# Ledger of designs, part 48: peptides against a protein of PDB entry 6A30

Target 1, 150 residues: chain A of PDB entry 6A30
Amino acid sequence: AQDADNVLQPIMDLLDSNLTLFAKICEKTVLKRVLKELWKLVMNTMERTIVLPPLTDQTMIGTLLRKHGKGLEKGRVKLPSHSDGTQMIFNAAKELGQLSKLKDHMVREEAKSLTPKQCAVVELALDTIKQYFHAGGVGLKKTFLEKSPD

## One batch from the design tools (peptide; aimed at target 1 T20 Y132 A135)

Design b2_p29_7_s2 (made by RFdiffusion4, then SolubleMPNN; from b2_p29_7, 11 letters changed)
Fold by OpenDDE base, seed 2:
Formats: C-alpha cells, sequence, structure tokens
Structure b2_p29_7_s2 (fold): chain B 150 residues (1-150), chain A 29 residues (1-29)
C-alpha cells in the first residue's frame, strides 16, 4: 500500500493540477482526447517507475512538476479567453511531450519481470488510476480503461 | 486516506466540468 501511494502521489499531483484546469478550459471532446493521452502517459510512467529504481524518477517527475507549479499563482484564474485556454493546452501538451521525452531518456532496461510485490503495486495503482480517469462517469469510459494495453 | 483524497479530487474535476457545461448551455440560450 505505501509503495503504491509513493508511486501514485506524484502522478496524482500532476493529474490533479492539470485535469482541473483542463476540465475548465476544454470542450468535452478535447477533454476526452487529453484524458486519453494522459492515460497513456500515466501508464508509461508507471511502467517505468516500477521497473526503474524509484529515486531518480521521482526527482525528475518532481522537477517537471515543480517547473510548472510555480506559475499558477492562487489568483482567480479568470477563465482564460479561448486563446489563453489554447495556450494552456499547448503548454500542457508541451509538458506531456517532455514527459514523453523522459520516456525516451529512461533507458529501455529490458523489461525485468516485475516481482510479485511490484505486480501487486501496479495492480493497485492501475485500479486507482482507472477510478481517477473514470471520474464517476465524466472521464474516460470503463471500456477504454479496461482495453488499454497494460 | 489516498482513496478519500482521490474522491475529493474526482469530485472537484467533476464539478469544474459541470460548471463549464452549465456555462456553455447558458451561452446557447
Amino acid sequence: as target 1 above (150 residues)
Amino acid sequence: SLSQRLLERIEKIQKAYEERLKEEKEKLE
């Protein structure tokens, strides 16, 4: 449980920060697309974080999170004009792209068979993330989450 | 608990989405 929480917490912090914003600025169709991309990103990050030693990845995820967290001053973010929303989506997409690059820098160490403990952590993390992305029915469809290549 | 925090976050996202849908409907009326 604690290990799953340690893996999930940085991901959840990232998701919370971005999804709340995306829910406010994105149309339904755009939001669904963003959620699908975030889902893929999260799955890839989890796969790597669990396969790779957690210390370096948490620091990188934390650094990626910290670089973007400083700009959200607590001000009533007036619903940015359509242009501002587009820029925020673009910035978020750029961040996702950087996370994808993080994917490229994480050396494909050969998929070492996950230990039973790691598998249990992954399963718990996946269930939690599926619930998060489903978001009580307003997020991704259960069928998509279940058919996603784990 | 992580589950409670997750539920709170989901609720926040859902509320933000619903508020936006309401605003979009009000603009169309």
Scores: peptide ipSAE 0.040, ipTM 0.511, DockQ to the pose 0.510
OpenDDE base, seeds 1, 3, 4, 5: peptide ipSAE 0.039, 0.037, 0.040, 0.032; ipTM 0.507, 0.507, 0.500, 0.489

Design b2_p29_7_s3 (made by RFdiffusion4, then SolubleMPNN; from b2_p29_7, 11 letters changed)
Fold by OpenDDE base, seed 4:
Structure b2_p29_7_s3 (fold): chain B 150 residues (1-150), chain A 29 residues (1-29)
Amino acid sequence: as target 1 above (150 residues)
Amino acid sequence: SLSSRLQQRIEKIQKAYKEREEEEEKLKE
């Protein structure tokens, strides 16, 4: 449970910050699209993390998210102009995309099968993130979230 | 608990979405 929390908190904090911002600056249709793309990005990142050795991944995701999240905290939320919203989405995608670069660095260790404990943590993480994206029905539809991004 | 924290986060984001929706509706009037 605590291990899951340690992994989830940085992700959730990042999501909170980004989604709150997007909610403020995006029209409904754009917001929905952004949510979908962000969801895909998160899912892809998690999938890549799962394929990578789990213990190092938690720390690295946390570190990467923290490293990028610190960049978000220091940025005075200048209300980005409409152009800045796209850039912020791009930056958020880039930040999440840098999680893909984490793949290249982590590929060096033998893909050990996730322990049952690690699997449980991942499942909990996925469920948590799904619920967050669903946001009680005002976010993404359950049917979308349940579909494999594949 | 993780659940309580999640619920808090969900409520927060729900509020943000609702506020945006309300703003958008006001702009259409």
Scores: peptide ipSAE 0.461, ipTM 0.871, DockQ to the pose 0.482
OpenDDE base, seeds 1, 2, 3, 5: peptide ipSAE 0.444, 0.449, 0.443, 0.450; ipTM 0.864, 0.866, 0.863, 0.867

Design b2_p29_7_s4 (made by RFdiffusion4, then SolubleMPNN; from b2_p29_7, 11 letters changed)
Fold by OpenDDE base, seed 5:
Structure b2_p29_7_s4 (fold): chain B 150 residues (1-150), chain A 29 residues (1-29)
Amino acid sequence: as target 1 above (150 residues)
Amino acid sequence: MLSEKLKERIEKIKKAYEEREKEEEAKKK
């Protein structure tokens, strides 16, 4: 449990900051799109972290997400007209979608075998993130989250 | 079992989404 919390903290910090902002400024349809793209980004980042670095680097997933998410933070969104703000967020969601395509270019380096402990931490982390994105039914649909490769 | 801290974070984001939905519904009316 504690190990999972440590692994998740950087990711959750990033997600909290971005999703809180998006919840305030996005229309529901745009928010759902952003959530879907963020979910893909998170899954891709986690996959990379499992394949390449040892899970012991608790900050790596968060750092990778933050590195890719920085493009989103820099826009002090001068909230232009309500229409423009939605468009900016839509564009940001589109950019996140482009990051998901990087999965296809990732040379699957030799998947380091996870220890049973590491597997348990990853499983707990994945479950937690799924619950976070589901947000008691207000977020992404459970069916969408379940179709994402574990 | 999720930590209480994680549960709180989930609840917080849930409330943020619910608040936004209420605001949008109020504007339609």
Scores: peptide ipSAE 0.404, ipTM 0.838, DockQ to the pose 0.555
OpenDDE base, seeds 1, 2, 3, 4: peptide ipSAE 0.364, 0.377, 0.368, 0.398; ipTM 0.823, 0.830, 0.825, 0.837

Design b2_p29_8 (made by RFdiffusion4)
Pose (drawn by RFdiffusion4):
Structure b2_p29_8 (pose): chain A 105 residues (1-54, 100-150), chain P 29 residues (1-29)
Amino acid sequence: AQDADNVLQPIMDLLDSNLTLFAKICEKTVLKRVLKELWKLVMNTMERTIVLPPSKLKDHMVREEAKSLTPKQCAVVELALDTIKQYFHAGGVGLKKTFLEKSPD
Amino acid sequence: AKEEAKEEMEEKIKPRIEKIQKADEEYEE
């Protein structure tokens, strides 16, 4: 849990002062649109940074084996991810839980 | 153990979520 907090700390320091600034000055729809968009952005960047997928093999170029995360690492990633979701739900001001769960991103 | 870790994370992020909720309440008023 402490490790997951440390992982999310950088992105939370960035969004905190912001998300906070918004919903204060945005109509509901405007806020929802921005959050939905920032949501897609965070999920995409995570997909393309911490978990980029894994070369000529014999003759025909095959994808390499993925280097598995350690058990502790897997757990930290799952919890941190579940935490960002709750962060964007924001207890009922951010995105709805139903939307986040079915988010294709 | 997983449930305790989730509770601990909810407690840590709670101050940040409350700030968003308070800012939304101020906008509605």

Design b2_p29_8_s1 (made by RFdiffusion4, then SolubleMPNN; from b2_p29_8, 12 letters changed)
Fold by OpenDDE base, seed 5:
Structure b2_p29_8_s1 (fold): chain B 150 residues (1-150), chain A 29 residues (1-29)
Amino acid sequence: as target 1 above (150 residues)
Amino acid sequence: MKEQAKKELKEKIEPRIKKIQEAYKEREK
């Protein structure tokens, strides 16, 4: 229980701040797009954190932003500037990069396989993150969140 | 024990989610 809390608190704090900020500054359609990209970023960061422990946050974030930033451009969402949404995601991602510090607490995965305890923590973390992005139905749809970002 | 911990976590998260919901609803107006 304590281990899960140690992992979840930083995630929740980060999500509270960033999602609230985006809600305040983004138009509805822009917000939805930003949330989708942020979700992908979070999921990919978590995946890479588990699979590739030695990667630096900056490398992960940069790779994720490059991979997913192209998706932001194709959206019919006239972000006032494609750069602005990307920058917002980048800033959020930079803060989410602190989730890698959470990695040291979650997964000292020297091992390619999570222990049952680590799996349980990751599951709880994922469920919590999904709840934040779903936001009781006003955020992203469950069907989107249940799909692999891959 | 595990189920109780999940319930406690849920109770802790719910008010935080509600705040986000409220923030999103303000943009839908």
Scores: peptide ipSAE 0.340, ipTM 0.822, DockQ to the pose 0.455
OpenDDE base, seeds 1, 2, 3, 4: peptide ipSAE 0.335, 0.325, 0.287, 0.331; ipTM 0.820, 0.815, 0.786, 0.819

Design b2_p29_8_s2 (made by RFdiffusion4, then SolubleMPNN; from b2_p29_8, 14 letters changed)
Fold by OpenDDE base, seed 5:
Structure b2_p29_8_s2 (fold): chain B 150 residues (1-150), chain A 29 residues (1-29)
Amino acid sequence: as target 1 above (150 residues)
Amino acid sequence: DREEARRKLQEWIQPRIEKIKKAYEENLK
């Protein structure tokens, strides 16, 4: 439990901050799109983290998320007009999408098979994140969350 | 055990879910 909490804490802090902001500034349809993109990003990041580094580097997901999260703090976000908010979200999603390019710099260390314990932690973490994105039915649909991130 | 770990995680995530759920509900108004 503590291991999963330690892994999740940085991710969830970032998600809480960003999604709370997006929930305030985005129209419903835009928000849903952002949620879907964030979900894909999180899943891809988790998948890579599972495949590449041993779960020991809690710092990597947190650092990846933190490096991208720091960029949002500096702007006096003048609440841009509806169009500007969409662009900011698009830019934030794009910046988050650049996490996909992190694929190229993460040296494919040989996929060390996760230990059974590590697998269990990851499963619990993924389930927890799914619950968060579902948000009691207000967020993403279960059917979407259960689909393999293509 | 796994169930205890799950319970603890649920207790941990629940406030966050409630917070974001509220934010989404406010967005839908």
Scores: peptide ipSAE 0.538, ipTM 0.919, DockQ to the pose 0.572
OpenDDE base, seeds 1, 2, 3, 4: peptide ipSAE 0.534, 0.532, 0.524, 0.526; ipTM 0.918, 0.916, 0.916, 0.919

Design b2_p29_8_s3 (made by RFdiffusion4, then SolubleMPNN; from b2_p29_8, 15 letters changed)
Fold by OpenDDE base, seed 5:
Structure b2_p29_8_s3 (fold): chain B 150 residues (1-150), chain A 29 residues (1-29)
Amino acid sequence: as target 1 above (150 residues)
Amino acid sequence: SRQQALQELQQWIQPRIEKIKKAYEEAEK
């Protein structure tokens, strides 16, 4: 539990800040799209962390998410007109695209197989994040979260 | 046990879930 907490805390802090902001500024339809993109971002980041050697796991996931999350904050939060919501999604997609390029660079390093303990922590973390994104049914649908490659 | 770890994580995440749920509910209003 402590290991999972250590991994989750930076991620969740970032998500809390970003999602709270998006909830305030986005219409429901835009918010849902943003949530989907954030979910993809989190999944991609976690996947990379699994492939990366156990560097201090906390700093990389948190830093990657923060670096990408800060990119979302620097856009002058003009009240998203319908066009602005699209731009936010586009920016999120662009950031996800950059993350995919980073995957290609990271795959070259010998995918150190996670220890069974590390796998268990990642699984616990993933389940917890899924619950957060589902938000008791107010957030993303379970079917969407389950279709994400584990 | 794995079950205990899950329960602890559930307890840890629950306040955060409630916080974000409230934010979503406020946005729908």
Scores: peptide ipSAE 0.317, ipTM 0.825, DockQ to the pose 0.624
OpenDDE base, seeds 1, 2, 3, 4: peptide ipSAE 0.258, 0.212, 0.278, 0.278; ipTM 0.786, 0.750, 0.801, 0.800

Design b2_p29_8_s4 (made by RFdiffusion4, then SolubleMPNN; from b2_p29_8, 14 letters changed)
Fold by OpenDDE base, seed 5:
Structure b2_p29_8_s4 (fold): chain B 150 residues (1-150), chain A 29 residues (1-29)
Amino acid sequence: as target 1 above (150 residues)
Amino acid sequence: SMEEARKKLKEKIQPRIDKIKKAYEEALK
């Protein structure tokens, strides 16, 4: 229980700050796009952390930003400024780099495997993050959150 | 129990989710 709190509290604090900021400064169509791209970034970051721990957080973030940066140019709703949207995601990703701490708590360096307890904490973290992005259906749709970020 | 602990945690995080929900509602109206 305490381990879960130790992991979740920083994540929630980060999400509270960043997502609230985006909600305040983004136009509605931009906000939805930012949330979608940020979700993909978060999911990919977590997957990489568990499966293949990155050499550096910066390298991982850079790779993910390159992959998802193209997404800002795609879709029915275009960002008023591609640079603005990209910068927002970049800033968020930089802050989300702190999620790498999940590695320290959850991943055994030797085996790259999670104990049942660690798995439970990761699942709880994922569930919590999903709640932030979904926010009772006001944010992203559940169907979107359940899809692979690929 | 672990289930009870999870329930308690859910109750703790719900106000934070509600806050962000309100923020989204304000942005998306």
Scores: peptide ipSAE 0.539, ipTM 0.909, DockQ to the pose 0.431
OpenDDE base, seeds 1, 2, 3, 4: peptide ipSAE 0.536, 0.538, 0.534, 0.538; ipTM 0.908, 0.910, 0.909, 0.910

## One batch from the design tools (peptide; aimed at target 1 D16 Y132 A135)

Design b2_p30_1 (made by RFdiffusion4)
Pose (drawn by RFdiffusion4):
Structure b2_p30_1 (pose): chain A 105 residues (1-54, 100-150), chain P 30 residues (1-30)
Amino acid sequence: AQDADNVLQPIMDLLDSNLTLFAKICEKTVLKRVLKELWKLVMNTMERTIVLPPSKLKDHMVREEAKSLTPKQCAVVELALDTIKQYFHAGGVGLKKTFLEKSPD
Amino acid sequence: AAEEEAKEFMEEKIKPRIEKIQEAHEEFEE
């Protein structure tokens, strides 16, 4: 849990002062649109940075084996991910839980 | 049980940030 907090700390320091600034000055729809968009952006960047997928093999170029995360690493990632979701739900001001769960991103 | 405890701990950490968003949203509605 402490490790997951440390992982999210950088992105939370960035969004905190912001998300906060918004919903204060945005109509509901405007806020929702921005959060939906920032959500897609975070999920995509994570997909393309911490978990980028894994070369000519014999003759025909095959994808390499993924280097598995350690058990502790897997757990930190799962918890941190579940935490960002709750962060964007924001207890009922951010995105709805139903939307986040069915988010294709 | 340990996973539940870890989730509860994380909810406690993000709770102050979520409350700031909720308070700022209530101020906008007023």

Design b2_p30_1_s1 (made by RFdiffusion4, then SolubleMPNN; from b2_p30_1, 16 letters changed)
Fold by OpenDDE base, seed 5:
Structure b2_p30_1_s1 (fold): chain B 150 residues (1-150), chain A 30 residues (1-30)
Amino acid sequence: as target 1 above (150 residues)
Amino acid sequence: AEKEQARKKLAEYIQPRIEKIKKAYEENLK
C-alpha cells in the first residue's frame, strides 16, 4: 500500500491541479478531449515505467512535478479560446512528458522485469487512476478506460 | 489479505479526490 501511494501521489497531485483548472476553463467538448489525451499520456507513462526499473527515487518524480506545478500558479491564465485548449493539453503533456525524460535517466539501469510485488503495485495504481478518470461516471466512460491505448 | 487492505486504503485515498474533481466537472456542465 505504501509503495502504491508513493507512485500515485505525484501523479494524482498533477492530475488534480491540471484537471481542476481544465474543468474551470474548458468547454465540455474540449474538457473531454483533454481527459482523453491526459489518460493516454498517463497510460503511456505508466507503461514505460513498467518497462523501466521501478521508480526508486520518489523524490525525483515528486520534485519534477512540484517544480512544474509551481509554474502553473503564476501564469495569468487568459481564458483560452477554443484553440487554446489544445495548447494547454500540449503544455500538460509537456509537463507529463518530462516524466519521459526521467525515463532517460532511469533507462540506464538494466530493464529489470518488475517483481511480482511491483506488478501488484502498478496494477493497483492503474485501477485507482482509472477510477479517478471515471469520476463516478462524470469523467471518461469505462469502455474507453478499459480499452488498451494501443 | 494484504492486497485487500491495500485496495481499501487506496479506495479511501482516492475517494476525496474523485469527489473533488467530480464536483468540478459537474460545475463545468452547468
Scores: peptide ipSAE 0.481, ipTM 0.891, DockQ to the pose 0.563
OpenDDE base, seeds 1, 2, 3, 4: peptide ipSAE 0.467, 0.474, 0.467, 0.467; ipTM 0.886, 0.887, 0.887, 0.887

Design b2_p30_1_s2 (made by RFdiffusion4, then SolubleMPNN; from b2_p30_1, 19 letters changed)
Fold by OpenDDE base, seed 5:
Structure b2_p30_1_s2 (fold): chain B 150 residues (1-150), chain A 30 residues (1-30)
Amino acid sequence: as target 1 above (150 residues)
Amino acid sequence: SEREKDREELAKWIQPRIDKIKKAYEENLA
C-alpha cells in the first residue's frame, strides 16, 4: 500500500488541485469533458510509466506535477470568464501533456517488464484513481472508466 | 489477504479526496 501511495500522491495532488479549480469555474458539460480528457491523460501516463522503471520515475512525475501545480496557483487572481476557464483547462491539459515528454526521458531506460509486485501496485493505483474519477457517482460513469482509454 | 489490506488502506487514503472533489462537483451542479 505504501508503494501505491507513493505513486498516487503526486498524481492525486495534481488532480485535486486542477479538478477543484475546474469544478468551480466550469459548466457541467465542460467539466465532464475535462474529466474525460484528464482521465485519458492519466491512463496514458500510467501506461507509459508501466513501461518505465517504476521506482525512479515516481519522483519525476511528482516533480513535474508539483511544478505544474504551482503554476496553476499563480493564475488564481482573475476569475476567468467562461471562455477563460476553457483556456485554463486547455493550459492545464497542455501542462499535463508535458507528462508525455516525460516519456521521452523515461524511454531511454530499457522497457523492463514490471515485476508481479509492481503490477499489483499499478493495478491498485489504477483502481484507486478510477474511484476518484467516479467520485461516488458524481464524476465519470463506471462504464466510461472501464473502457480502454484508446 | 495482503491485497485486501492494501485496498482497504488505499480506500481510507482516497476517501477524503473523493469527498472533497465530490463536494466541489455538487457545488458546481447547484
Scores: peptide ipSAE 0.534, ipTM 0.913, DockQ to the pose 0.612
OpenDDE base, seeds 1, 2, 3, 4: peptide ipSAE 0.522, 0.526, 0.522, 0.522; ipTM 0.912, 0.911, 0.911, 0.911

Design b2_p30_1_s3 (made by RFdiffusion4, then SolubleMPNN; from b2_p30_1, 19 letters changed)
Fold by OpenDDE base, seed 4:
Structure b2_p30_1_s3 (fold): chain B 150 residues (1-150), chain A 30 residues (1-30)
Amino acid sequence: as target 1 above (150 residues)
Amino acid sequence: SEKEKARQELQKKIQPIIDKIKKAYEENLK
């Protein structure tokens, strides 16, 4: 449970900051697209984080999110103008795009099979993230979330 | 089960965030 929390908390903090904003500023179809991309990114990040040794994972997500999240903490969320919303989406996408660069750094470790404990943590984390992205029915559809690769 | 307890704990942590997103979405629809 604690291990799951350690993995999830940085992700949830990032998602809380970004998705709340996106939900406010995006048209429904745009929001859905953004959510899908964020979902893919989160899934990819989790997969990499969990496949890598637990010690590297907390620090990497934390470091990635901290390196990119430093910009989000300071800004009093002024209701961005439509132009600001686009820029924020772009910035978020850029921040998220830099998570793709994490791929290049993380790929170096041998894909070890997850231990049963790690699998349990992943499963718990995935369930929580699915609930987050579903957002009580206003986010992504459950059917979409269930089709995502485990 | 311990797994279910952990799930419930995580759900409790995430629920406020879900509620914020729901509210934000509802406000955007107005």
Scores: peptide ipSAE 0.138, ipTM 0.645, DockQ to the pose 0.754
OpenDDE base, seeds 1, 2, 3, 5: peptide ipSAE 0.114, 0.128, 0.119, 0.124; ipTM 0.619, 0.638, 0.629, 0.632; seed 1 fails the geometry check

Design b2_p30_1_s4 (made by RFdiffusion4, then SolubleMPNN; from b2_p30_1, 18 letters changed)
Fold by OpenDDE base, seed 5:
Formats: sequence, structure tokens, C-alpha cells
Structure b2_p30_1_s4 (fold): chain B 150 residues (1-150), chain A 30 residues (1-30)
Amino acid sequence: as target 1 above (150 residues)
Amino acid sequence: SEKQKAREELKKKIQPRIDKIKKAYKENLE
């Protein structure tokens, strides 16, 4: 659906940039950890976007992700040795942690029930993002993606 | 179903991006 595409494009743009970068600079175990943290970030961002504003601002998820993803690009950390990869994950996690602070500033407006159309868009978006993180089996495991990040 | 059709269309649209990421991950593992 066109609505799902509008929501997904900003997310995909962010993921393309960040995942490509991490794939180049991270050791495989570090990359896996980064993918897991990014997945959690995406899920948390989507959850907040669903709960706070009506999906009318399709750009909000993408904007939130872009705002947080740009922070990851500034860490042009030298090819991390094993220790540097951990620091990069820590920095990424710290940046992801700033999303938790965003939770406190985003006034929980009363969770407006998603319309059936909005639910369908979210479901399609989630399925697509899962496919992106799974990447035909070379990314995150399906079992991990199917588990609630909670 | 219309939902399945939409999923397939979207999957087809994003497949090149997924393939690019798959390649990047494979290169990381090598």
C-alpha cells in the first residue's frame, strides 16, 4: 500500500545508511549486537509513534529514526579493535538510550485506537522491516524478530 | 487477498535494498 511505503521509505533510508556502515566497520559479533539494538530502537520508535500521534504524520517514525541515526554516523570511529567495537555498541546503545528520554518528553496522549487502515499499514511496515533485518537469513534470526522486544 | 498482494508488491519494491544489505553482511562475514 502507498501508505505503508510512505512510512517505510524514511526508515529504510536510515537503515540502509546505518546497517551498511556497521557491516563495513564492525566485526560479525559486534554487527549482530548492533542489529539487535537497532531492531529494539525501531520497535520502540514505532510503538511510541503508534501510541502518541495518530499515524497521520507518516514522517514522524522516519524523522525520529533519522534524528537518532545521524548520531550513529558521527561516530566515524576507526576500525574498532574488539575493544573499539564494544565502545561503538556502547555509544550506539547510549544514543539509543536517549530515545528512552524521548519517551518522557513525549506526553502520552491517550492511546488513540489505530483505525483498521492504520493497523494494516503498521502490520505491513513491521513485516517489511523484519524482512530487512532478517536479510534472507544473513541478518537477525527470525526467532529473535518474532519475539517482543519487551 | 489484497493484503497479500500489497505485501508481495512491497517486497518486490524493497528487494534490491535487501539484496544490497545481504551483500554487505556476507562481505562482513568473509
Scores: peptide ipSAE 0.415, ipTM 0.837, DockQ to the pose 0.605
OpenDDE base, seeds 1, 2, 3, 4: peptide ipSAE 0.390, 0.399, 0.385, 0.388; ipTM 0.822, 0.828, 0.822, 0.824

Design b2_p30_2 (made by RFdiffusion4)
Pose (drawn by RFdiffusion4):
Structure b2_p30_2 (pose): chain A 105 residues (1-54, 100-150), chain P 30 residues (1-30)
Amino acid sequence: AQDADNVLQPIMDLLDSNLTLFAKICEKTVLKRVLKELWKLVMNTMERTIVLPPSKLKDHMVREEAKSLTPKQCAVVELALDTIKQYFHAGGVGLKKTFLEKSPD
Amino acid sequence: AEEAEELREKMEEAVEEHKEEAEEEAEEEE
């Protein structure tokens, strides 16, 4: 849990002062649109940074084997991910839980 | 300012509740 917090700390320091500033000054729809967009952005960047997928093999270029995360690493990632989701739900001001769960991103 | 504070509180509470649930699940597995 402490490790997951440390992982999310950088992105939370960025968004905190913000998300906070918004909903204060945005209509519901405007806030929802921004969060839905920032959501997609975070999920996409994570997909393309910490988990980028894995070369000519014999003759026909095959994808390499993925280097598995350690058990502790897997757990930290799962928890940190589940935490960002709750962060964007924000207990009922952010995105709905139903939307986040079915988010294709 | 009050609304910003309330929003922060709700974000923190939602994260704390999720952490408590994850701890309970980890204790049950043990």

Design b2_p30_2_s1 (made by RFdiffusion4, then SolubleMPNN; from b2_p30_2, 15 letters changed)
Fold by OpenDDE base, seed 5:
Structure b2_p30_2_s1 (fold): chain B 150 residues (1-150), chain A 30 residues (1-30)
Amino acid sequence: as target 1 above (150 residues)
Amino acid sequence: DEEAEKFRKLRQEAIEELKKKQEEKAKELE
């Protein structure tokens, strides 16, 4: 339980901060697209965290998210200077894209079979994240969350 | 703003529910 909280809390804090910002600046349709991409990111991150030996330090996920955010400054895609919100969406999409590239460089260490305890933690974590993204029906549809590739 | 606040509250409720479930699981393992 504590291990799940230690892994999830930083992710949830990051998600809450970003989603709060996006909910303020994005239309519902754009917000749903952002939620879908964030869902994929979270699922991929969880898959890696499960498959990769637990990087014990909570700092690593936050640092991985933070360090890869700095590197992509140089691609000057002149998006037209419309409202501050479009730039933020682009930056978020860019951050998500960098996290996807991190997938290719993380050596698929052998999928260590999760212990039954680890499986239970992952299941609980997945259910919570699904509820978080569903947000009582305001967020993503349950059908979308359930069809996510296992 | 009202929809954004509702969305924030519902996300917070999901986190609080997780914390309760984690606490219940911790008590079962003790």
Scores: peptide ipSAE 0.201, ipTM 0.728, DockQ to the pose 0.379
OpenDDE base, seeds 1, 2, 3, 4: peptide ipSAE 0.196, 0.198, 0.194, 0.213; ipTM 0.727, 0.722, 0.722, 0.737; seeds 2, 4 fail the geometry check

Design b2_p30_2_s2 (made by RFdiffusion4, then SolubleMPNN; from b2_p30_2, 20 letters changed)
Fold by OpenDDE base, seed 5:
Parts: C-alpha cells; sequence; structure tokens
Structure b2_p30_2_s2 (fold): chain B 150 residues (1-150), chain A 30 residues (1-30)
C-alpha cells in the first residue's frame, strides 16, 4: 500500500494539475484524446518506476513530472478566450509530447519480470489510476481502461 | 456548448472529489 502511494503520488499530482486545466479549456473530444495520451504516459511511467530501483526513479519521475507540471502552475489561469484556450492546449500537448518522447528513451530498458511485491504495487496503483481516469463515468470508458496493456 | 459545459463541469467535480478522497485517506494514515 505505501509503496503504491509513493509511486502514484507524483503521477497523481501532475495529473491533477493538468487535468484540472484541461477540464476547463478543452472540448470533450480534445479532452478524451488528452486523457488517452495521459493514460499511456502514466502506464509507461508506472511500469518503469516499478521495474527500476524504487528510490532513484521516484525522484526522477517526480522531478520530470513536476518539472513539466511546474510550467503549468505559473500561469494564473485567466479564463482564456477561445483562442487562448487553444494555445494552452497546444502548450500542454507539447509538454505531454515531451513526456512521451522521454518514454521512447526509457523503453530500452529490458522488461524485467516484476516480483510479487511489485505486481501487488502495480495492481493497487492501476486500480487507483483507472478510477481517476474513469472519473465516475465522465472520463475514459471502463472498456478502454481494461483493454490497455497492464 | 451547454452539453459540453456540463460535461466539463462534471469532469472537474470528479477530479475534486478524487482529490478530497485521497487527502482524507492520507490524513487517516497519518
Amino acid sequence: as target 1 above (150 residues)
Amino acid sequence: DEEEKEFLKKRQEAIQKFKAKKAEEAAKKA
């Protein structure tokens, strides 16, 4: 439980900041796309965090996620005009794209088999994230979340 | 626009509810 919380907390903090913004500025279709990309990013980040030694990666992922998330906090969210909203989405998508590129650099580390403890942490983390992304039915469909590779 | 606004509102409410739940769980462990 505690290990799952430690892995999830940095991810959730980033997601909360970004999704709060996206929920305000994105159209439903754009939001759905952003959520799918975030889901992929989170799954990949979790996989790496769990496969790699827990101590160093929490700081790196938390720092990477926080470094990318900090760029978003500085703007006093003036309710952007429709034009400003598009630019904010573009900037946020660019930040997410950078996180996705970081994924491609880290994927080269061999898929080590998870220990039973690591599997339990992943399962707990995945359940929490699935609930978050489903968001009581207004987020991603359960079928999409269940079909995503674990 | 109204349907979209309602969707975005519900999404924001769900996010806030999730944050509140996690904060409560963290407070119970502490």
Scores: peptide ipSAE 0.113, ipTM 0.577, DockQ to the pose 0.085
OpenDDE base, seeds 1, 2, 3, 4: peptide ipSAE 0.096, 0.103, 0.101, 0.110; ipTM 0.555, 0.563, 0.559, 0.568

Design b2_p30_2_s3 (made by RFdiffusion4, then SolubleMPNN; from b2_p30_2, 16 letters changed)
Fold by OpenDDE base, seed 5:
Structure b2_p30_2_s3 (fold): chain B 150 residues (1-150), chain A 30 residues (1-30)
Amino acid sequence: as target 1 above (150 residues)
Amino acid sequence: DKEAEEFAKKRKEAIEEYKKKQKEKEEEEK
């Protein structure tokens, strides 16, 4: 259980930081697009974490997110003009979206069956992430979130 | 922006609920 939490907590922290920034600088339509790409990224990352043996490196999801997130931190956020912020977000969303293409190259090694305990943790994590992305209806629609296979 | 504030609030609530449920599980496993 703790291992899943150790993986998920950095994801949630990174998502919160990014979404807080994006919510401030994005138009609603752009924000929704970013949310969709982030959702896909999270789902793909979780799927890989389930299918791949627990990579002992908390660093990998954190590094996948941080390698892609480090592009966001080092910019002295001069809030660029509305156009530039939108472009940065589209670029970030595009970079995050490109991680979905990495799905095709990872050989589905035999998904080690998660223990029932691990399954329960993953389910709880998924529910939390769904709630986080839905955010009482301000974020993504439930119908979009539910189309992701549990 | 009230919508952005509500979005931030609801995201925070989801994180807090998760942390609570994880703590409850850790207490149940002891």
Scores: peptide ipSAE 0.292, ipTM 0.778, DockQ to the pose 0.338
OpenDDE base, seeds 1, 2, 3, 4: peptide ipSAE 0.252, 0.264, 0.260, 0.261; ipTM 0.749, 0.758, 0.758, 0.761

